# Ledger of designs, part 36: peptides against a protein of PDB entry 8RAJ

Target 1, 54 residues: chain A of PDB entry 8RAJ
Amino acid sequence: LPAENEDPDKAVVDLHRSPPKTKDPDLTPSGIIAKVKAGDMTQETARELLLAMR

## One batch from the design tools (peptide; made by RFdiffusion4, then SolubleMPNN)

Design b2_p19_1_s3 (from b2_p19_1, 5 letters changed)
Fold by OpenDDE base, seed 4:
Structure b2_p19_1_s3 (fold): chain B 54 residues (1-54), chain A 19 residues (1-19)
Amino acid sequence: as target 1 above (54 residues)
Amino acid sequence: RKEEAERALEELDREEEEE
């Protein structure tokens, strides 16, 4: 199976682009922290996302 | 969910102190 090249541009959660579909595991608090630990998300972007979920 | 986001912010603040 060709590994779908996840376009690195699709992994960047644009905070300005639509309410996060709460179905993406990447948009759970635990999924955000996991992306920061993996180096796939900045701490700043993670902080903004988590603050929006508060 | 709100409490989970708050705990995740506290985890993030701890990771920022380790770098």
Scores: peptide ipSAE 0.564, ipTM 0.882, DockQ to the pose 0.569
Fold by OpenDDE base, seed 1:
Structure b2_p19_1_s3 (fold): chain B 54 residues (1-54), chain A 19 residues (1-19)
Amino acid sequence: as target 1 above (54 residues)
Amino acid sequence: RKEEAERALEELDREEEEE
């Protein structure tokens, strides 16, 4: 059975590690809002990320 | 992308007012 490497790269958006390479689909404005709606991101973290993209 | 981030902030602020 191929081990499903569930890559647990749930993109832990480390706000301190690098300006988000705006190429990651999970770090698009729409991807951020989708994570908040899913309960996978706080509104505060989403706001900080979106403000950095302005 | 700047305009998409601004629209996403306005959506986030609206969701915060509904809770």
Scores: peptide ipSAE 0.564, ipTM 0.882, DockQ to the pose 0.563
Fold by OpenDDE base, seed 5:
Structure b2_p19_1_s3 (fold): chain B 54 residues (1-54), chain A 19 residues (1-19)
Amino acid sequence: as target 1 above (54 residues)
Amino acid sequence: RKEEAERALEELDREEEEE
């Protein structure tokens, strides 16, 4: 099995960075919720990101 | 995308009420 190279650069979403036009699954609404559930993101950070997508 | 973000906010609010 190719070890899933867990890229240790799990993009720390800098809230102060202009939203990259990234198709990053990590910046989709579903990807944000998945990070919260994984403990990789705070609920407050997730709320701020989701509000910016509204 | 806007509707998906709104739905994700509603999911986040439910998870916050369960903790």
Scores: peptide ipSAE 0.564, ipTM 0.882, DockQ to the pose 0.578
Fold by OpenDDE base, seed 2:
Structure b2_p19_1_s3 (fold): chain B 54 residues (1-54), chain A 19 residues (1-19)
Amino acid sequence: as target 1 above (54 residues)
Amino acid sequence: RKEEAERALEELDREEEEE
């Protein structure tokens, strides 16, 4: 079975950390919206992250 | 990415108005 690399503990997005140059799907605009829809992120935190990407 | 972030903000604003 392919190990589901569900690393649930790495999604502490430090709002003050420079956006990692990593293609973290969780730090893409689409990944942020997906987390809000899943209830894994607040709308306020999502708004702050998206504004920092603008 | 800037335009994608702006579209995502507009989607987030719509979800906030529906709750």
Scores: peptide ipSAE 0.565, ipTM 0.882, DockQ to the pose 0.587

Design b2_p19_1_s4 (from b2_p19_1, 5 letters changed)
Fold by OpenDDE base, seed 4:
Structure b2_p19_1_s4 (fold): chain B 54 residues (1-54), chain A 19 residues (1-19)
Amino acid sequence: as target 1 above (54 residues)
Amino acid sequence: RKKEAEEALEELDKEEEEE
């Protein structure tokens, strides 16, 4: 079984390192909320991402 | 998209109130 190494460094959505690729399903409003609920994103990071999409 | 982001901010504010 390939352990999908979910690189723990990919869980840190560095707002400075990745321009919001409007094509990343993980950067949709629903995808952001789903990551917060999963514990994969902080509420603060989610708020900043959602505000940038407004 | 803008509306979906605003609705998601309102959902996030509710999750912050439940913790």
Scores: peptide ipSAE 0.545, ipTM 0.874, DockQ to the pose 0.590
Fold by OpenDDE base, seed 2:
Structure b2_p19_1_s4 (fold): chain B 54 residues (1-54), chain A 19 residues (1-19)
Amino acid sequence: as target 1 above (54 residues)
Amino acid sequence: RKKEAEEALEELDKEEEEE
């Protein structure tokens, strides 16, 4: 079976390391919610990012 | 975008109440 190389470079958006690039699809409101649902982002980090976009 | 962020916050708060 090909090991599905789940690229572990699921970019955990560190709010302290990079300002949210409003062009990254992973940093859209829908992309943030999708990351939380996938377990790739904490609800706290998602909340901080979404509040910064308001 | 601001409205989409507000709607996403409401969805996130709802997912937090379900956990």
Scores: peptide ipSAE 0.549, ipTM 0.874, DockQ to the pose 0.545
Fold by OpenDDE base, seed 1:
Structure b2_p19_1_s4 (fold): chain B 54 residues (1-54), chain A 19 residues (1-19)
Amino acid sequence: as target 1 above (54 residues)
Amino acid sequence: RKKEAEEALEELDKEEEEE
């Protein structure tokens, strides 16, 4: 099976690199919570992202 | 979207209280 190259760099949402493009499914409120539940995002990083979307 | 972010913050706060 081809190992899906999960670019580990896509898992880390850099808060400083770009305003969340409202088209990234991974940067939806539900996508952020799903990453926290999966262990792919810290609660702190998720909180900062969600506060910026308020 | 603003409402969805607020609902997601309330869900995150609950997960932090259960740990």
Scores: peptide ipSAE 0.549, ipTM 0.874, DockQ to the pose 0.573
Fold by OpenDDE base, seed 5:
Structure b2_p19_1_s4 (fold): chain B 54 residues (1-54), chain A 19 residues (1-19)
Amino acid sequence: as target 1 above (54 residues)
Amino acid sequence: RKKEAEEALEELDKEEEEE
């Protein structure tokens, strides 16, 4: 069975990293809110990311 | 995306008011 290695370290969005030009679903506004609801992102980090997307 | 980010900020503000 392929163990889907969900590498937990890939979920941390570094705000100091240039916004990935990748269509990463995890960096959509809805993906950010989903991470906050899951406890995988702080509200502060989510706010800063969403403000940068405005 | 810009509109979706504004709507997501409004959702985040509501989650902060419920805690």
Scores: peptide ipSAE 0.549, ipTM 0.874, DockQ to the pose 0.601

Design b2_p19_2_s1 (from b2_p19_2, 8 letters changed)
Fold by OpenDDE base, seed 3:
Structure b2_p19_2_s1 (fold): chain B 54 residues (1-54), chain A 19 residues (1-19)
Amino acid sequence: as target 1 above (54 residues)
Amino acid sequence: MEREERMRELEALAKEAAA
């Protein structure tokens, strides 16, 4: 059976799995907003992340 | 709350977090 290539780029940032690394460019306030706009992050997850950065 | 209103709130929170 062909191993379905799990698209490795669908790393859903699960907030519950790892604390946000403040140095990850994808987890900057601007990066979070960009992910939400792209549909790569839910508004709820983004809210939780942004509140945790405050 | 509309999706657009929620997005404005997120942008406000992002501005606060960047500060």
Scores: peptide ipSAE 0.620, ipTM 0.915, DockQ to the pose 0.626
Fold by OpenDDE base, seed 2:
Structure b2_p19_2_s1 (fold): chain B 54 residues (1-54), chain A 19 residues (1-19)
Amino acid sequence: as target 1 above (54 residues)
Amino acid sequence: MEREERMRELEALAKEAAA
């Protein structure tokens, strides 16, 4: 079975490394929740992001 | 805190951040 090319361009938004570029759809409140549900983001990181957007 | 409860809290925060 072809290895699903996990798109290496999943920008792991490291909150500690780069301010969230407001243009990344993955950094919208809904996008953050989607990443957590997918297991691509920790709840802690999501909380920090969401609080920073507040 | 249960995983589901934490997720509900995040969803609430996301709703607040989106408003």
Scores: peptide ipSAE 0.622, ipTM 0.915, DockQ to the pose 0.589
Fold by OpenDDE base, seed 5:
Structure b2_p19_2_s1 (fold): chain B 54 residues (1-54), chain A 19 residues (1-19)
Amino acid sequence: as target 1 above (54 residues)
Amino acid sequence: MEREERMRELEALAKEAAA
């Protein structure tokens, strides 16, 4: 069975990757902050994302 | 900047981006 269990949590939001066309709820401003607090995103990446949303 | 100060900055940016 193909291990299609790519852990969906490994969607590393790479800012240098084309903006995910999907409204990833984790890419909301609040979701970004939550990821940083959880240690799942760097502050630098979060800053860049939030500035791009402005 | 301390970690906590940077987090407050990010939270402010997030609030602005969410408005």
Scores: peptide ipSAE 0.620, ipTM 0.916, DockQ to the pose 0.563
Fold by OpenDDE base, seed 1:
Structure b2_p19_2_s1 (fold): chain B 54 residues (1-54), chain A 19 residues (1-19)
Amino acid sequence: as target 1 above (54 residues)
Amino acid sequence: MEREERMRELEALAKEAAA
């Protein structure tokens, strides 16, 4: 099976590298929860993001 | 803490962050 080219541009929101651009729909509170449910984000990362948005 | 409980906490935090 061809290795699905992991699109390297799935910006893993590295909280340590770039402040969350508030305009990224993937970084909305609801978007964060959706990523966790999809398995695209850890609960710990989500917690850190959500706390930083408060 | 169960995974489902942790998810409920995250959902609560998300609700607070969205307000």
Scores: peptide ipSAE 0.624, ipTM 0.915, DockQ to the pose 0.590

Design b2_p19_2_s2 (from b2_p19_2, 7 letters changed)
Fold by OpenDDE base, seed 5:
Structure b2_p19_2_s2 (fold): chain B 54 residues (1-54), chain A 19 residues (1-19)
Amino acid sequence: as target 1 above (54 residues)
Amino acid sequence: DRRRREFEELEELAREAEE
């Protein structure tokens, strides 16, 4: 049975994928913090992303 | 308390990444 409906809207920010140079509002420092507050991102993943933006 | 401190550190990192 094909698994119907894994929501395509989980933009799993694959840390190993070169960040798309798209100004995704979700990948801004403020957007990362918003995802952590929403429970959509772990603090660990957020830390790694924010450190990679330095 | 730990999770709050770790989150406050992330907010600081986010501010530094916006500068």
Scores: peptide ipSAE 0.606, ipTM 0.911, DockQ to the pose 0.645
Fold by OpenDDE base, seed 1:
Structure b2_p19_2_s2 (fold): chain B 54 residues (1-54), chain A 19 residues (1-19)
Amino acid sequence: as target 1 above (54 residues)
Amino acid sequence: DRRRREFEELEELAREAEE
């Protein structure tokens, strides 16, 4: 059975945990939109993130 | 159509968060 590499590196942006000070280029407003376009982020999570960045 | 409109609203929020 090939081990399904479940890529565990879906960075679950836990909005309830203090934002990791990781300058994840993926957490820029443009990076969030790119993840939504890729299907890697829900529109709901993206909205919550973008509103928290305001 | 709804999903496109909701996405356009996110692109607006993203622009506002880049300012």
Scores: peptide ipSAE 0.606, ipTM 0.911, DockQ to the pose 0.633
Fold by OpenDDE base, seed 3:
Structure b2_p19_2_s2 (fold): chain B 54 residues (1-54), chain A 19 residues (1-19)
Amino acid sequence: as target 1 above (54 residues)
Amino acid sequence: DRRRREFEELEELAREAEE
């Protein structure tokens, strides 16, 4: 049986593993900050995203 | 204190990325 590793981390944006879908409403600057507050994103990933949006 | 300052810096970067 192939374990379908349903990657439950489809909500976790990691620039090193998956390029951010720039069309995700959750990847707005405010959405990034909200994910960091929720614990769904690291401060490091958030910094890299916000710097790439500048 | 460090983690709070680092987070405040992210909030500033987020504001600058919305302008």
Scores: peptide ipSAE 0.602, ipTM 0.910, DockQ to the pose 0.655
Fold by OpenDDE base, seed 2:
Structure b2_p19_2_s2 (fold): chain B 54 residues (1-54), chain A 19 residues (1-19)
Amino acid sequence: as target 1 above (54 residues)
Amino acid sequence: DRRRREFEELEELAREAEE
């Protein structure tokens, strides 16, 4: 059985490559903070996203 | 300490973006 490497393609929100889709539950303010805590997002990218949502 | 303060500022910005 090939081990499906489920690459956790944890959607690295690249602000420069894709504008934040307001419909992604992973781009909620709480979801952004959770990604930073997980190490899946930089504090800088999180700050830019949160400021763009205000 | 510095990285914790920078994170607390992000939690504040996240709270303001949920209002």
Scores: peptide ipSAE 0.604, ipTM 0.909, DockQ to the pose 0.644

Design b2_p19_2_s3 (from b2_p19_2, 6 letters changed)
Fold by OpenDDE base, seed 5:
Structure b2_p19_2_s3 (fold): chain B 54 residues (1-54), chain A 19 residues (1-19)
Amino acid sequence: as target 1 above (54 residues)
Amino acid sequence: MEREERMEELEELAREAAA
């Protein structure tokens, strides 16, 4: 069976499921913007995250 | 807001959150 490369690193940070781990490099303000630009995060989720970090 | 304007807003929020 091909191991579906469910790269667990594609943890779409679901804000509704887990509080943002502030230590995740992918959840830095810059990392959030990068995910939105890559299409891996919605603008709405990014806004909510960034506002919660302020 | 156009998609580009929405990205600029997010980049501003990201700058504020990084400060």
Scores: peptide ipSAE 0.588, ipTM 0.892, DockQ to the pose 0.606
Fold by OpenDDE base, seed 2:
Structure b2_p19_2_s3 (fold): chain B 54 residues (1-54), chain A 19 residues (1-19)
Amino acid sequence: as target 1 above (54 residues)
Amino acid sequence: MEREERMEELEELAREAAA
């Protein structure tokens, strides 16, 4: 059986569900951009997160 | 065009947020 390694670590960071913990590497500016490029975050959510980090 | 432009804006915001 092909174990679909669905990497469970594709936590879609939903700003409305999980406030950005400043220590989450996935919520760094670079991590946010990476998630958008991967399709794991919307551009809108990314914009809101990045603006909140300024 | 609009999607790529929006990505460039996000990359700018990310640079500003990282500084």
Scores: peptide ipSAE 0.586, ipTM 0.890, DockQ to the pose 0.641
Fold by OpenDDE base, seed 1:
Structure b2_p19_2_s3 (fold): chain B 54 residues (1-54), chain A 19 residues (1-19)
Amino acid sequence: as target 1 above (54 residues)
Amino acid sequence: MEREERMEELEELAREAAA
């Protein structure tokens, strides 16, 4: 099944599919937490991103 | 570790990454 890429504006940040654009405001530490809370990111992906930003 | 506890851990990591 093609993953229904829902709204292109809600880029599901897949660390393995799209390298984190450090300039994306949605990939700030706060933006990552917001995406997890919204269900737009897994906790595992968020943890990996936050650890990589440290 | 409940989902809420895991979220708190992520919020801590986010604070550390923002510093």
Scores: peptide ipSAE 0.587, ipTM 0.891, DockQ to the pose 0.633
Fold by OpenDDE base, seed 4:
Structure b2_p19_2_s3 (fold): chain B 54 residues (1-54), chain A 19 residues (1-19)
Amino acid sequence: as target 1 above (54 residues)
Amino acid sequence: MEREERMEELEELAREAAA
């Protein structure tokens, strides 16, 4: 079975496609910081998300 | 140094967004 190359780009929360649903625990301010620390989110994307929540 | 300073700024923004 060919390993579907899961494009790592699909894990990038597209800020333009899905407004942060306030119900996603992974998109809380603390969840965003945790993703950056884990290397799962860029600092730039995190900044844009946090500014949009303000 | 620059990476750590940027994380502190993000933590401040996260605190403001959580208030």
Scores: peptide ipSAE 0.587, ipTM 0.891, DockQ to the pose 0.664

Design b2_p19_2_s4 (from b2_p19_2, 6 letters changed)
Fold by OpenDDE base, seed 1:
Structure b2_p19_2_s4 (fold): chain B 54 residues (1-54), chain A 19 residues (1-19)
Amino acid sequence: as target 1 above (54 residues)
Amino acid sequence: EEERRRMEELERLAEEAAA
């Protein structure tokens, strides 16, 4: 079985586990959209994040 | 088409959150 290299740097930011650090470049509004487009974040999680940033 | 519409909504929310 090819080792799915779970790239440990793809921290799926679980909203329920850690408050979004406003300083995480991956948690900027644009970064969230980029993660969704890359398939690294669900649309639902992205929506919740973006609404919480408002 | 539905996925595109949902992405357009997210892009709008992202624009509002960046403002």
Scores: peptide ipSAE 0.634, ipTM 0.923, DockQ to the pose 0.607
Fold by OpenDDE base, seed 2:
Structure b2_p19_2_s4 (fold): chain B 54 residues (1-54), chain A 19 residues (1-19)
Amino acid sequence: as target 1 above (54 residues)
Amino acid sequence: EEERRRMEELERLAEEAAA
């Protein structure tokens, strides 16, 4: 079975890292919600990110 | 039900952050 290359480049959203100048669509409010719904982000992390964007 | 309520809170926070 081909080893699923778990692409290690799952951008670990380090909440304590200076907000990257995130043109990253995945770090928009809508992108954050989409990641939570997909199971790719915890609700807690999403909450912290969304609060930091206010 | 609790999970739904938490998602609704996040959706509200996302709306507030997008405005």
Scores: peptide ipSAE 0.634, ipTM 0.922, DockQ to the pose 0.642
Fold by OpenDDE base, seed 4:
Structure b2_p19_2_s4 (fold): chain B 54 residues (1-54), chain A 19 residues (1-19)
Amino acid sequence: as target 1 above (54 residues)
Amino acid sequence: EEERRRMEELERLAEEAAA
């Protein structure tokens, strides 16, 4: 089976690699929820991000 | 049901973070 090339363009927002730049529209509270719903972010990462924004 | 409950928690946290 061809290894599905995990599209490297999935910007996995690794909380440990780059502090969320406040200017990324995809890292707004609404953007975080949208990424979780799309399967592009884990619920755990989303929780940590949202808690850090308070 | 667990997935729905976890999403509702995240939506609440997002609302609190957006305020």
Scores: peptide ipSAE 0.633, ipTM 0.922, DockQ to the pose 0.627
Fold by OpenDDE base, seed 5:
Structure b2_p19_2_s4 (fold): chain B 54 residues (1-54), chain A 19 residues (1-19)
Amino acid sequence: as target 1 above (54 residues)
Amino acid sequence: EEERRRMEELERLAEEAAA
């Protein structure tokens, strides 16, 4: 079975669990999109984040 | 098609947030 190396250091940014640190490269608009595409973030959470960044 | 539309919306929102 391919070990899905869920790198535990990939902070799954759950807005409800961890407020977005404005300096996290994974919380840039492009980083958010990348997380959604990777399955590491829901589209709903991404939408909320992106709207809050606007 | 719905997933694609949702991703296109997110990409637009990301572009707006990055501007």
Scores: peptide ipSAE 0.630, ipTM 0.922, DockQ to the pose 0.609

Design b2_p19_3_s1 (from b2_p19_3, 8 letters changed)
Fold by OpenDDE base, seed 2:
Structure b2_p19_3_s1 (fold): chain B 54 residues (1-54), chain A 19 residues (1-19)
Amino acid sequence: as target 1 above (54 residues)
Amino acid sequence: RKKEAEEALKLLDEEERKE
């Protein structure tokens, strides 16, 4: 069975590299919270992203 | 979206308090 190497690096949003594209479902407020719950995003990064949306 | 971000921040703060 091919191990689907879900590249964990694709889930990390770098705030310093690109402004969050408002079209990425993963960068919606709900998507950010879902990533934190999954362990794919730190609470700190999530806070910074959500503050930038405010 | 601003309201959704503000609600998400509250949820994040509530989760941080449960850890």
Scores: peptide ipSAE 0.565, ipTM 0.891, DockQ to the pose 0.582
Fold by OpenDDE base, seed 3:
Structure b2_p19_3_s1 (fold): chain B 54 residues (1-54), chain A 19 residues (1-19)
Amino acid sequence: as target 1 above (54 residues)
Amino acid sequence: RKKEAEEALKLLDEEERKE
């Protein structure tokens, strides 16, 4: 099975680069919290994303 | 979705307090 080298660089959600794709499961409120818990997102970035969704 | 974001913010505040 080819180990999909998930390029670790693709996990950085740049808030300034694109409006949050509201359909990306990784940008749902639950997906954001899951990324923070996994260490894949900072709490600060998560807070900014969630505030923009409120 | 607004309610889900507000609930997620509360969860984030709780995680920040546990670190």
Scores: peptide ipSAE 0.566, ipTM 0.891, DockQ to the pose 0.585
Fold by OpenDDE base, seed 4:
Structure b2_p19_3_s1 (fold): chain B 54 residues (1-54), chain A 19 residues (1-19)
Amino acid sequence: as target 1 above (54 residues)
Amino acid sequence: RKKEAEEALKLLDEEERKE
């Protein structure tokens, strides 16, 4: 089974590396909350992203 | 989208309080 090397660096939405492309479904308010609940995003990163959308 | 972000911030604060 190919271990999907989920590169842990790709799972972290680095606000500095990828400007929030408003077209990424993963960067919708609901998508951000879903990632936090899945453990794929920190609460801090989620807060920063959501504040930028305000 | 602004309203959705504000609602999501509120949900985030609620999740932070449950942890």
Scores: peptide ipSAE 0.566, ipTM 0.891, DockQ to the pose 0.583
Fold by OpenDDE base, seed 1:
Structure b2_p19_3_s1 (fold): chain B 54 residues (1-54), chain A 19 residues (1-19)
Amino acid sequence: as target 1 above (54 residues)
Amino acid sequence: RKKEAEEALKLLDEEERKE
């Protein structure tokens, strides 16, 4: 079985650890919505991130 | 970027209502 390289760089966007790097494509509003749709981010975490970007 | 965040919040609210 190919070891799924669980790329440990599933950057759990720890809201508490790093100020949202406004240049990270994964932290764009569209990137956040894409992660929620993929099941890689909770709706709650997405809401908090988007509210902080408003 | 603020407008994009507001639009994304609306999309998130619409997805949350469909579940």
Scores: peptide ipSAE 0.565, ipTM 0.891, DockQ to the pose 0.611

Design b2_p19_3_s2 (from b2_p19_3, 10 letters changed)
Fold by OpenDDE base, seed 1:
Structure b2_p19_3_s2 (fold): chain B 54 residues (1-54), chain A 19 residues (1-19)
Amino acid sequence: as target 1 above (54 residues)
Amino acid sequence: KKKEAEEALKKLDEEEKAK
C-alpha cells in the first residue's frame, strides 16, 4: 500500500514547540475547536491557545 | 480574530460542562 505521506508535521499544536502560525488554518479558533472534537487536541491545550489569541 | 477566539472559548466551555 503506498504509504500516503501523511505529513508527520501535522504537529499536535504544542504551544511549547511551535510558534502559533497565525496563518495556519489549523490554528484558527475554528480549527482548534475542530481538533478538539476530532480528539487531536486536548481541551486544556485548546483553551491555552485560544486565550493566547484573545 | 479576537472575537472568534472568545466565541471558541465559549464553545469549549459549553462542551466541558456537557461532559
Scores: peptide ipSAE 0.566, ipTM 0.889, DockQ to the pose 0.610
Fold by OpenDDE base, seed 5:
Structure b2_p19_3_s2 (fold): chain B 54 residues (1-54), chain A 19 residues (1-19)
Amino acid sequence: as target 1 above (54 residues)
Amino acid sequence: KKKEAEEALKKLDEEEKAK
């Protein structure tokens, strides 16, 4: 079975690493909230991303 | 999408208050 290389580095969105792409499902408002709930994103990073999308 | 961001911010604030 191909090990789904879930690259663990793709799970954490860092605002300082790359500008948020609004086309990435992981960077949609719902995707951001899902990452926070999963522990894959901090509330602070999520707030900054969501404020930039407003 | 802007409305969704505002709703997501409200959800985030409610989760912060629940901790």
Scores: peptide ipSAE 0.566, ipTM 0.887, DockQ to the pose 0.601
Fold by OpenDDE base, seed 4:
Structure b2_p19_3_s2 (fold): chain B 54 residues (1-54), chain A 19 residues (1-19)
Amino acid sequence: as target 1 above (54 residues)
Amino acid sequence: KKKEAEEALKKLDEEEKAK
């Protein structure tokens, strides 16, 4: 079975790559914290996203 | 949403301080 090498970089929400879609449940403040805890987002990216929501 | 973002920033700072 071709292991779809999902480039792990495509799963990371990057503020510079994708503007925060307000409708994405993964881009809620709680979703951002959950992604950081899971290792799917850096603390720096999370801080930038949360500051943009303030 | 603004209040939730501020509370999330506090949690992020606490998690950074705990590492």
Scores: peptide ipSAE 0.566, ipTM 0.888, DockQ to the pose 0.591
Fold by OpenDDE base, seed 2:
Structure b2_p19_3_s2 (fold): chain B 54 residues (1-54), chain A 19 residues (1-19)
Amino acid sequence: as target 1 above (54 residues)
Amino acid sequence: KKKEAEEALKKLDEEEKAK
């Protein structure tokens, strides 16, 4: 079965990049928590992103 | 969205304490 190459580049939110448009599901608070649980985002990065959204 | 971010921060802190 072809391994679905989940493009790892789409999952990395660069904190130094302009705040992503809130329409990206990967950058919603729920999307951030989902990425941390999946191991695709560090807890530290998630905290910084969520603090910026507060 | 601010409330969701605050709730997500609480969940993140709870997961950190559980490790």
Scores: peptide ipSAE 0.569, ipTM 0.888, DockQ to the pose 0.601

